# Peptides against a protein of PDB entry 8BZL, part 29

Target 1, 228 residues: chain A of PDB entry 8BZL
Amino acid sequence: SYDRAITVFSPDGHLFQVEYAQEAVKKGSTAVGVRGRDIVVLGVEKKSVAKLQDERTVRKICALDDNVCMAFAGLTADARIVINRARVECQSHRLTVEDPVTVEYITRYIASLKQRYTQSNGRRPFGISALIVGFDFDGTPRLYQTDPSGTYHAWKANAIGRGAKSVREFLEKNYTDEAIETDDLTIKLVIKALLEVVQSGGKNIELAVMRRDQSLKILNPEEIEKYV
Target 2, 242 residues: chain B of PDB entry 8BZL
Amino acid sequence: SRRYDSRTTIFSPEGRLYQVEYAMEAIGHAGTCLGILANDGVLLAAERRNIHKLLDEVFFSEKIYKLNEDMACSVAGITSDANVLTNELRLIAQRYLLQYQEPIPCEQLVTALCDIKQAYTQFGGKRPFGVSLLYIGWDKHYGFQLYQSDPSGNYGGWKATCIGNNSAAAVSMLKQDYKEGEMTLKSALALAIKVLNKTMDVSKLSAEKVEIATLTRENGKTVIRVLKQKEVEQLIKKHEEE

## One batch from the design tools (peptide; made by RFdiffusion4, then SolubleMPNN)

Design b1_p9_7_s3 (from b1_p9_7, 3 letters changed)
Fold by OpenDDE base, seed 2:
Structure b1_p9_7_s3 (fold): chain B 228 residues (1-228), chain C 242 residues (1-242), chain A 9 residues (1-9)
Amino acid sequence: as target 1 above (228 residues)
Amino acid sequence: as target 2 above (242 residues)
Amino acid sequence: SSISESLYE
């Protein structure tokens, strides 16, 4: 069966393993990214943690570098591999080029990595999509999304995971210049978008904010509730 | 330990490379891309299928890529594969320029990529690229040129051709309407709109769904220009009036 | 499918 084989073309020209990897992404909790004027915001649905599990070990949002962070949906183990490779590349770039990576650069790196795993007979595709946000050297905020195929695009706003469709529909209706006029409004937009799919309010949302020339800030639940 | 198949693309008993054929089938699902060679220039016209409201600004083109100052290409097929190949084209062109202090001839760039494509059909642990490309360019050896390449690593020069969805029908239309030796860039643009209007499965052709680039020579320099939406609208309007 | 369409340019 082609669907159980390595990533090969079906007779009708489909890469089923890549398509199925995209289905794996849909099993992940929802993540949303929004680019504001001078801010980038990532929001994720919190996964229920087992009573005896350490919460610090379950992070859906992570820093790749000082100027770049990423949220993912899909297989956690796959994400770890991608994150580690991306972090190494960010550090390597700083050493060799003497400048931080652009958001586009590191996105392209991740995309290329994913693409290679769709073309090797000894590998399966990564079962993850990612939202990558940050600032370029010139202070321009960026948001990129990549999927298991290795495709990537720049976005004003986007969502991935199980509730992505509903969140995207909300963003398509509500993302305007007025809605992102201030940092606070941008944060509020992300929270409202997530509330379309997340039950029980702000307690089930994790939010990360990056402003120009500032490090990644993870908001605490109390801070999130102020925006609800 | 799940044993992954590490075999190369292999011949069938009939001598066919099915994975290459299947890759070509995949390209048929992609948006239509046209190339037309004129006496005074070359053009690419590509279908835009996925317009998302939340997509950020596209600087140059979604489907048409500038390779260097003298060449551009359009892609049909798997997007991620296309990105890898277009980046490779840029690298090859740049390396040549650095080594020889002159731009790479158009055909040499095309053949270099075709060798890479071919390798992915022959070496172990690889699948073919699911991408076809149209190349437009100018060089001092042959002037304006149009090439097509496919997943097998095969390529050819063309006066006019099409890849992607409904490519066979488009090629037939081009054969009927293309006038050898008399084709101006203006006429080529009109022809491109005509063919796209019939090839694209849309009720009405709109400027939002079509991307066009032209390559011309001005004052001894190559100029690659992506047409503005207003320009494309005018072309569509003109076609509707005829 | 929407997934298949997203794979191709």
Scores: peptide ipSAE 0.054, ipTM 0.544, DockQ to the pose 0.045
Fold by OpenDDE base, seed 5:
Structure b1_p9_7_s3 (fold): chain B 228 residues (1-228), chain C 242 residues (1-242), chain A 9 residues (1-9)
Amino acid sequence: as target 1 above (228 residues)
Amino acid sequence: as target 2 above (242 residues)
Amino acid sequence: SSISESLYE
């Protein structure tokens, strides 16, 4: 059957392995990204951690470089591979070009990597989508999304994972210039969006904030509760 | 037959490359792209399907890409594949320019990419690219040009053609209405709107769903311009009045 | 089911 083969075209022109990889993404917990005026915010649904599991080891939000971070949904192991390669590329770029990557550049790199895994025999697509946020050298905040196919687009706001549809619907209704007028409002927007799908309020939300010329900051639960 | 369908691109007993055919089938489900060659220019018109409110309004055309100063292309098919190919086109064009200190001739750029496409049908357990392209360009050898390429690596020059959804019907309409030697860019634009209006699976053609680029020569320089939404609206309005 | 769920984040 075509669905059990390597990534090949079906008679009706579908790449089933890519489509199935997209289904894998939907099994992941929800992640949301919002671009503000001078801030980018990532929010993720916290997965219930087993009592003996170190919460710090399960990071759905990862820094790729000082100016770029990523949230993902889907296969955790796949994400690790992508993240590691992206980090290496970021460092390589700094060494060879003597400048940090743009958010678009690293997104394109990740996208190209994913695309190659859809077109090589003996490989399956990556089962992950990613939200990539950061700042370019000129201080412009950026948000990109990429999927298992290797497509990528720039967004004002977007969501991935199991609750993505509901979160996106919320964002489509509530993302306005007024809603992102301040950093705090932008953060609040992300929290409200996540609360559409996350149970038990702020305790099950992880938020990362990046401001211009600042490092990635992960908000603690107390800080998150101030916005709820 | 099924054994040949699910493997790398190999010949069936009947001599068919099913993976290439299936790639072409995939393109048939993509948004419509058409190209029309005129005496004083060449145009691409493409259907926009992804209109999302949350998209960052990056002035990037969804389906029309500038390749260099003298060429542009439109794509139908898998977006990720298209991104790879369009990037490759730009690299090829740039390398040529650096090597020869002149722009790459249009057909040579098309051929170079087609060789890559062909390789993905023949070598190393690769799948075909699920992308067809229309190329518009100008060079000193042949003037204004329009090309089409498909997943097989085949290409051809055209006076007018269409790829993507309902392409066959569009081509038929183009054949009927295209007047050789008398086609102005203005008339070509009108023809493009006419064909899109009939071939797009939409009740009413709107400027939001159509992207148009023109390539002209002004003062010995190539000018590639994406029409503004207002301009497209005017073209649509004019068509509706006729 | 628990193993399967652990694969996805």
Scores: peptide ipSAE 0.153, ipTM 0.563, DockQ to the pose 0.189
Fold by OpenDDE base, seed 3:
Structure b1_p9_7_s3 (fold): chain B 228 residues (1-228), chain C 242 residues (1-242), chain A 9 residues (1-9)
Amino acid sequence: as target 1 above (228 residues)
Amino acid sequence: as target 2 above (242 residues)
Amino acid sequence: SSISESLYE
């Protein structure tokens, strides 16, 4: 019975609610992450902001801390919960450990949170996947992905959401050491990857760039066009 | 007793939350509520569907609720759910004020409620709230603000928007007539009347069927005012003469 | 926009 309000194992060992949550992720717009040598880049397909909507309140890319950013695909409201929890943890870590979180640490925290929501009888899984990028305190750029199951892995490049398959195929072919040799080339790679699934070109792409020892920078449309 | 916590919002095989979608569908049958942001204020205009002669007029408004000194909201959907959520908004705002000795920022209040709404879509034994809200407010951070939230716990800021019956048509009209950067409260009021006149399923718009509240700043204080029936009549009359 | 589409980002 698919209508079981509880995330339970099927006879064949599947967690259907988790799998269905993964389908929810596919309904989200595409997000891509790429780790360069000294840069991490997140790119997202912009949903057409409705005329009269305040763009400030439409964010698919968010900062978790000064050194960590996240893009998500899936249920927007679920994402907000995850983001808020992650932000609190980042601050807590700074207070208790006196260092910012590593990208792996905060990813693991998010993953653990998601996993718990797959195990409780009184909760549904989060309908969200996330790309988490940033720099560790040692200056190492990192990219992680987590899905509704709570599984997480480190990546050189990856994509989530509706067009993720096509974007990943592109990245598999085009991600080389030469392609990420410079910051600009890395940014270009992300843009090219997104253009595989985004029809209207650079105007419908949002890019976030984090360089070593620098704050998150959201590129404006004019800056993006320079890379197209 | 196997607590059939069967009333948990779950994912469909396609990754849909049907209970949330159904809640949103229910809101589509509720009375129309408009919000319009102006340079010098923000307003809510709501349809009054049940004009009972015996209703005690003691209430600020049937559809518009004052949340604190700086914020008000309008609701579309299940009345009982709306009452719970509006009460919660007031409590959140009050707790914040007590804790920080300053009014809660508008977006933070909206987000706090949205987190509650989201929880009712994720935790077992709960159903989504069948309510969408429009929020109007002022704070020192962003000035005048208009927000919309839905049963999913999603929200957004708007220059103008509509919830409830014929909301899509209303939004279309707002898109056509809203003049960005040039909207005065006076023009916003006129626009609200224009849109309501076209979207309400009434033969003739009357002041009895419309509630309007404005939020302005006077002498460094927020003023939330519900328009008197006579004022609404004048707005309607003016519209009919144009 | 369909109700469904509004829930996802």
Scores: peptide ipSAE 0.329, ipTM 0.762, DockQ to the pose 0.703; fails the geometry check

Design b1_p9_7_s3 (from b1_p9_7, 3 letters changed)
Fold by OpenDDE base, seed 1:
Structure b1_p9_7_s3 (fold): chain B 228 residues (1-228), chain C 242 residues (1-242), chain A 9 residues (1-9)
Amino acid sequence: as target 1 above (228 residues)
Amino acid sequence: as target 2 above (242 residues)
Amino acid sequence: SSISESLYE
């Protein structure tokens, strides 16, 4: 029955559709985000691409603006909608405020969008979590996470998707000031974290790096192997 | 298709709004928030349940939000809903300031949000907000004020009140210990710690698990201050020594 | 199973 499409409170105060959306996120491949001193790094587990599938068409890491990028876990189609809306907002902000968005601003925008889809009848929650990283115009590196509920927080490091629990446990143990002292160490930390859940080593990892006043750089497999 | 849109805001045969009740049930599972009105100020005290090591150190309280220069609120319930409502409060306050060139009176801000909450209980196609709020503020009309609102859109002024987990027990304790007309901010802080210590399901109250904000007047200006962890520790220590 | 997997990234 279409009655299940409505996000309503249970008698015990649960929003089951939101909780189920969180389960959908867990079906996605793992994504990791780490904030360094002058760097933000996103790492994702690459799904086995079908032999005939164009590898370029499926990116878990996307740019929202020149200073902000996002990794997601969950429903791909849902992610596309969120990404497009976020990109439009980033451009709109540049036109209206004459400055790029802060990472917090765009995170809050995405969070608000998600929240609205949890409250409107006839709409289901977005089945995605996102890690949003970037630099504010003052040069401060930022990492945020959003969930299907629309909840968001700032993080030093975090993970989403299937292996998120294991990766988070690793990061809780290994994230130190010493571990992020340099850009290279920060990248190594992300790789090591992903290797907790990725079986086939560096070949199945995609890494994106953003440094202060630099554009998003996606590392090639050879560059990743240097850190393994 | 239109018939399913109406189910979220329908009276039961007994005249009950179950979705509102269920929202309130959800709030009952949220962290405890206290508000206490004193002669020389008002305070909010909130339970901090989730301390994550990987959280970025944000100077701002997780549960206490500054609304404008003269008002703050604490929230119990769904965090995402709370974010939407606190943002709306800020927008309402700012619009008023721009329109009238003076700060919005405390009760008017509370009422404006309550109207929004009420609408989400009456108009089909939306669910109630799963959030209760405590508001503290100062205005020239009534001075220091404390308000509570719930998912129904109801609100009331209070001398002391509590929302969230074990709120009923907390309110009972507040009724016993609150001395009308004699409450100083210092005494209110002590009372807040006392009540939280008894209502929080923890073996020992720690400063890491409690957020406190005070609103005072200094030299004709409102000052909203979140207490530092060391200050909260001192309050807890003082309570343990009594 | 293949269709379900294709829905998630």
Scores: peptide ipSAE 0.253, ipTM 0.757, DockQ to the pose 0.173; fails the geometry check

Design b1_p9_7_s4 (from b1_p9_7 with T4S S9E)
Fold by OpenDDE base, seed 1:
Structure b1_p9_7_s4 (fold): chain B 228 residues (1-228), chain C 242 residues (1-242), chain A 9 residues (1-9)
Amino acid sequence: as target 1 above (228 residues)
Amino acid sequence: as target 2 above (242 residues)
Amino acid sequence: SSISESLFE
């Protein structure tokens, strides 16, 4: 029954549902990730929180573990499923292997999960891309990106969501060793990159910073304005 | 383009889930439900449409459901879908209580159901639930809480919100009149009546067409109370005198 | 369009 085969190959070899899921990602607000020398930074465009909405319940950046955090673009409900499974895996890894996951490991897990949803009968792809950042146990900063297909790669810097193209172009031009020489410069780079697509400056940006051997820190608006 | 509209759990070429959007559109035609968070409590107010004299059971609450001792919800959308989801909420809450020997935190209950809703948007052979819910509750972590969820499995916490018919207009009114940090349950009740009076497609608001439930804390216990018709009448009368 | 936008972040 064709009703069970949601993701199938077209005659020309395309997986349209995967491609369309990628289009869903482009409808999400922009997220940016940058790997510095001893810092990883995630920046996201704040969706206009409705005036009466609790900001606590609207988060585009989340911790997967103490050493890993993720930003996503695309379907919010889909993201929650992925985040929850990733968190469970991180905890399971700590229990079974007695070490925290590497950033690559958890990225691969997420990627594998996404891939399965592109191949399993009766399931549509996840409509999300993710930027996954963190530190490996050896202190190495990492940035990975994954998309609805389950493909993942390591990056120095990348962006996802509606403004990703413009942001990536900016990063390609401005990401240099000098630009990430310090933690502050790295943060500034992320903010500048987001300002390519975000209107009204720092008020519409959420920024998360993870430094070596430190927990995830979400910057408050005042802290963000210092870099602008 | 129309082929994607008829298929469940399929992305359109533009990355849209039309069945979810259509479910949400359908909910826009359902009876109005309001939720308002106050400093000393939280309330739900729902339109009661099915007033038939031949109904044998005096439904104490048609649209407001007690989930456990600390939570209640109201529903907008397909009644049969709502019954399934409210039952599931009760089961989830009970299972948690049995497992952990404490009531389920409000947000955890909401998210558990939202994960189910999301699944019905992703797995083949399923259609989205045609239901949005408002949740009111109290827990030791965040105190009084108000949540809204939709067919996509998305949810959010709110100070005040509305689902169903004329929800956009209701939300606009709530934004104008809601005073953050100064909202008492009494003022919230008055605001609920004010908004319902304007959003319900009735010439005159009557107590028989409105269900209101309040959730408060008394002596360290959660109290969920459905207002009596006389109490609602008094609220309406007070509004008409202003 | 408003409904569609609400589904994405």
Scores: peptide ipSAE 0.322, ipTM 0.770, DockQ to the pose 0.754
Fold by OpenDDE base, seed 5:
Structure b1_p9_7_s4 (fold): chain B 228 residues (1-228), chain C 242 residues (1-242), chain A 9 residues (1-9)
Amino acid sequence: as target 1 above (228 residues)
Amino acid sequence: as target 2 above (242 residues)
Amino acid sequence: SSISESLFE
């Protein structure tokens, strides 16, 4: 049935639904990830929360496991599905393999999930990109990115969403060994990168930090202002 | 691009899901539903459009449904879709209770349904549900809670919100009058009447056209009560006197 | 906020 063939090749070899899903990602607010020496940092542009909305229910950064967290850009509901599936896999891995997932493993899992939705009849691609950060068991910090196509790569630093281009350009110029020499400098780099696209400074930024053998820490506004 | 809005939910070239947007637009034409969170309870107020004298009085109204002992919801949109979703909510809640021997947390029930809604936006041969829901509940984790979900499968927690006809105007009024941290259930009821009076597409607000349910805690138990018509009349009268 | 914008984060 024609209605089942959602993602098909164009005559010129393009998967338009995947490309259009990438456009959906660009409608999302900006997220940035940076790998430091002994730290991984995620920063996101805060969406304006409605006055009567509970901020607790607005999450762009989430933990997948104790050693892995994720930020996304794109369709919120799609992201929830991916996050839930990833969390289940992390727990399953702990039960079956008796070790936490590596950041690469869970990234690959997410990527494979996305890829299947680009090649399955009756399914549209996920309209999300994700930045996945964390620590492997050996203490190595990792940063990965996935897109709607199901591709994934390891990065030193990257950005997704509406302002990703500007943020990436900033990171390309400013990501140096000196810039990530300390945890504080790494955090500062993320903030500076986000400020390229975020208005009103630190009030509109959410930052999450993960250090070796530590759980995900979301910085409060006061902590963020120290770096601004 | 009509080719992207008339078929199975797919992305437009700009990355939009038009079928989801259209479903949300359709809900804007449904009867108004309000939710307000108070310190001592939470309430739903819904416009009742189907008033027939021969209808058998049911404990829960046309638009407000009891989900379990600790939760209720109101619906705006396609009635048949609403029936399916409310039934699913009850099933999910029951399955959880059986599996874990405790009531499902409010947010978990909401998310479970939202995952279903999302699926209907991603799988071929399906259309989005033409329904938005307001959820009220109590659990031991967060106490009294109010949630809103839409056809996309997105949801959020709220102090006060509105879905259906004139929802934007209602939300604006709620923002103006809602006093955070000082809202009593009594005040919330008064606020609900005030907002409905201004947002409902009726010449005069009457008790016959409004259904209100409250969720409170009494002696360590959740009590869900639909207000009697006389009680609603009193609320309306009080509002008119002010 | 437009319906479209509400779907994205």
Scores: peptide ipSAE 0.217, ipTM 0.677, DockQ to the pose 0.707
Fold by OpenDDE base, seed 2:
Structure b1_p9_7_s4 (fold): chain B 228 residues (1-228), chain C 242 residues (1-242), chain A 9 residues (1-9)
Amino acid sequence: as target 1 above (228 residues)
Amino acid sequence: as target 2 above (242 residues)
Amino acid sequence: SSISESLFE
């Protein structure tokens, strides 16, 4: 039966499909984001790439624009849709406004997109959360998180996915001004945070960094091991 | 509650998309399709199940479809769904060619279809396509390529993989026998026969039950060729002799 | 299930 009213309020005022989408996010591997002084860092738990699979096609961290990156947790195919839409918007913004998007702007765009899918007839929510990091044109590092509901907030540090709770607890204890005093310390903080939930050390971590006026850099395993 | 598995694709309380999972499960009952990437080419090998003596025309490519000059695919799952998707692939490729005056990159074609598949998992009034695809292709960006996509709209690049019946066993065999960096098309063909022989639920592998296509580069052009029955017979014979 | 897990990243 064609049911247009997919996401509806329960008698208790719950949007169950949104809540269930949040459960879908928890099935995703862990992602962590940390805002440093002049750096933003994304770390993700690597999903075990099957033998014979091309690693190139398995990415949890992606660039949305030169100044914005995103990591996600949840449904991979859903994420691709969001990423593509965000990329188009970033380019459109450059063309129409003649400036790159702010991190908040693109986050709001993504959040709005997600929200529409919680309210539109015949659509289910996106089963993804995202950590969006980058630099505004003024050089300010930013970290945002968005959930399936379309809510978003700015963060100093946060995590999403199956191990998010443990990682967040770690960050709450260890995120200090001293801990992010340098780029290297910030990177180290992310790695340590991920190691709370990743068992096999640095080999199962993908790490991306964006420094001021620099593009996204994905660290190779050797570089990651230096921080462990 | 059966409510989440019988209606439009929605999340279960546990965050699962059961309709997608069921579609993927259904594909497990379809004919086996293999893809193997080699240094000098890429191949698809597919089980042909529809062999009827009363067929007026021998369809040489029941499971393998040419998409454009540089790409082909094989399908596992619901035939009608497969026809729709393969047609869409051709249209996408053609539109791209017309718009940009160059062939669509392989991964871009795959992702375009995957976005469609994903949409059918997210929009109401739609059911997931009950089809997985293997894509073989060549482009100037990545050379020879092999991709797999499923009903969720997820995809991945592969050196070798399998969809359809006994795909897990086939993948296991491929993992054991695939030699990275040393795979020739010839060896890939042999491997395909080996795996199909063990994976197909037949007493004896015959050429009439197997379709094989190779994609190679000759003189700067992509050549997609469906092997003749005699060629497949020779491959089978060679395997039996080993 | 393995199928379920394959959908998520």
Scores: peptide ipSAE 0.225, ipTM 0.680, DockQ to the pose 0.770

Design b1_p9_7_s4 (from b1_p9_7 with T4S S9E)
Fold by OpenDDE base, seed 3:
Structure b1_p9_7_s4 (fold): chain B 228 residues (1-228), chain C 242 residues (1-242), chain A 9 residues (1-9)
Amino acid sequence: as target 1 above (228 residues)
Amino acid sequence: as target 2 above (242 residues)
Amino acid sequence: SSISESLFE
């Protein structure tokens, strides 16, 4: 039944639903991740929150665990499912292995989940890409990206969503050892990268910072303006 | 494009979920539902479109449903879908209460249903629910709350919002008149009447065409009350005199 | 905002 065969190979070997899911990601607002020396930074383009909307419920950046956070681009509802599964896995891992997950581990878990939804009959792919950042238990900062196909890679810096191409081009030119020499410079790099695609300056940017052995910090607009 | 319209919810070449969009479009034709958060309570106001004289008045409300002692919702969209989702909400709330011996937090109930909605957009052989919901509630974590959810499984918290027919216009009016931090339940009720009067496709707003429920706290307990027709009439009259 | 835009973040 065609109703069950959602993701199938085309005659030329393409998984169109996966490719189309990638197009869905491009409809999302831009997210950027940068790995510094002792810091990981996520930046996102703020969607114009409706005047009467509670800002608490609008989050593009979320914690998966104390040592891992994620930004996504694409379908919001799909993202929630992935986030919830990832959070459960993080807790399960702590219980079973008695250590927090590595960033690579949880990325692989998310990637595997996504991959299964590309192969299972009767399921469409997740319409999300994710930037996953954090610290391993050894104190190493990590940045990973995963896409609707379930593919994942480690990055020094990357971007997803609508303005990702422009942001990546900026990062390719400007990501240097000097540019990430300090935490402040790393944050500044993320802001500059986002400003390539975000209109109206720092007011439309949300930044999350995670330092070694520290909790995720969401910067307030005033703090962001200091870096502009 | 037509090929994607007829099948189970799949991505279009542009990355769109047309079945979800169509479900949302269907909701736009449903009766108007408003939610307004106040400092001392939260309310739902819903349009009654089918006033059948032969309807058994036993039904507390056509569009407003009590979910548990601390939460209620209003629905815009397909009635049958609404019934299924409302029942599911009640079941989720009950199961939580039984498991944890405390009421389910408002947002958790909303998200639980939203996960179900999302599943109906992702799994084959299922169509999206043609329903949007407004939720009002109180819990010890966040106090009075107002949420909106749509067929995609997306949700958000609101100070005031509208779903159904002329929702965009209603939201615009709410943005203009909602006074943040100064909203009393009384003022919220007045605002609800004002907005409904302008957004409902009726020549004159009448109490028979409007359902209003309020959620308040009295003596440390949540009280959900559907306003009597006479009370609604008084609100309408007051509005007409201003 | 278009219905389509509301689905994505």
Scores: peptide ipSAE 0.324, ipTM 0.760, DockQ to the pose 0.711; fails the geometry check

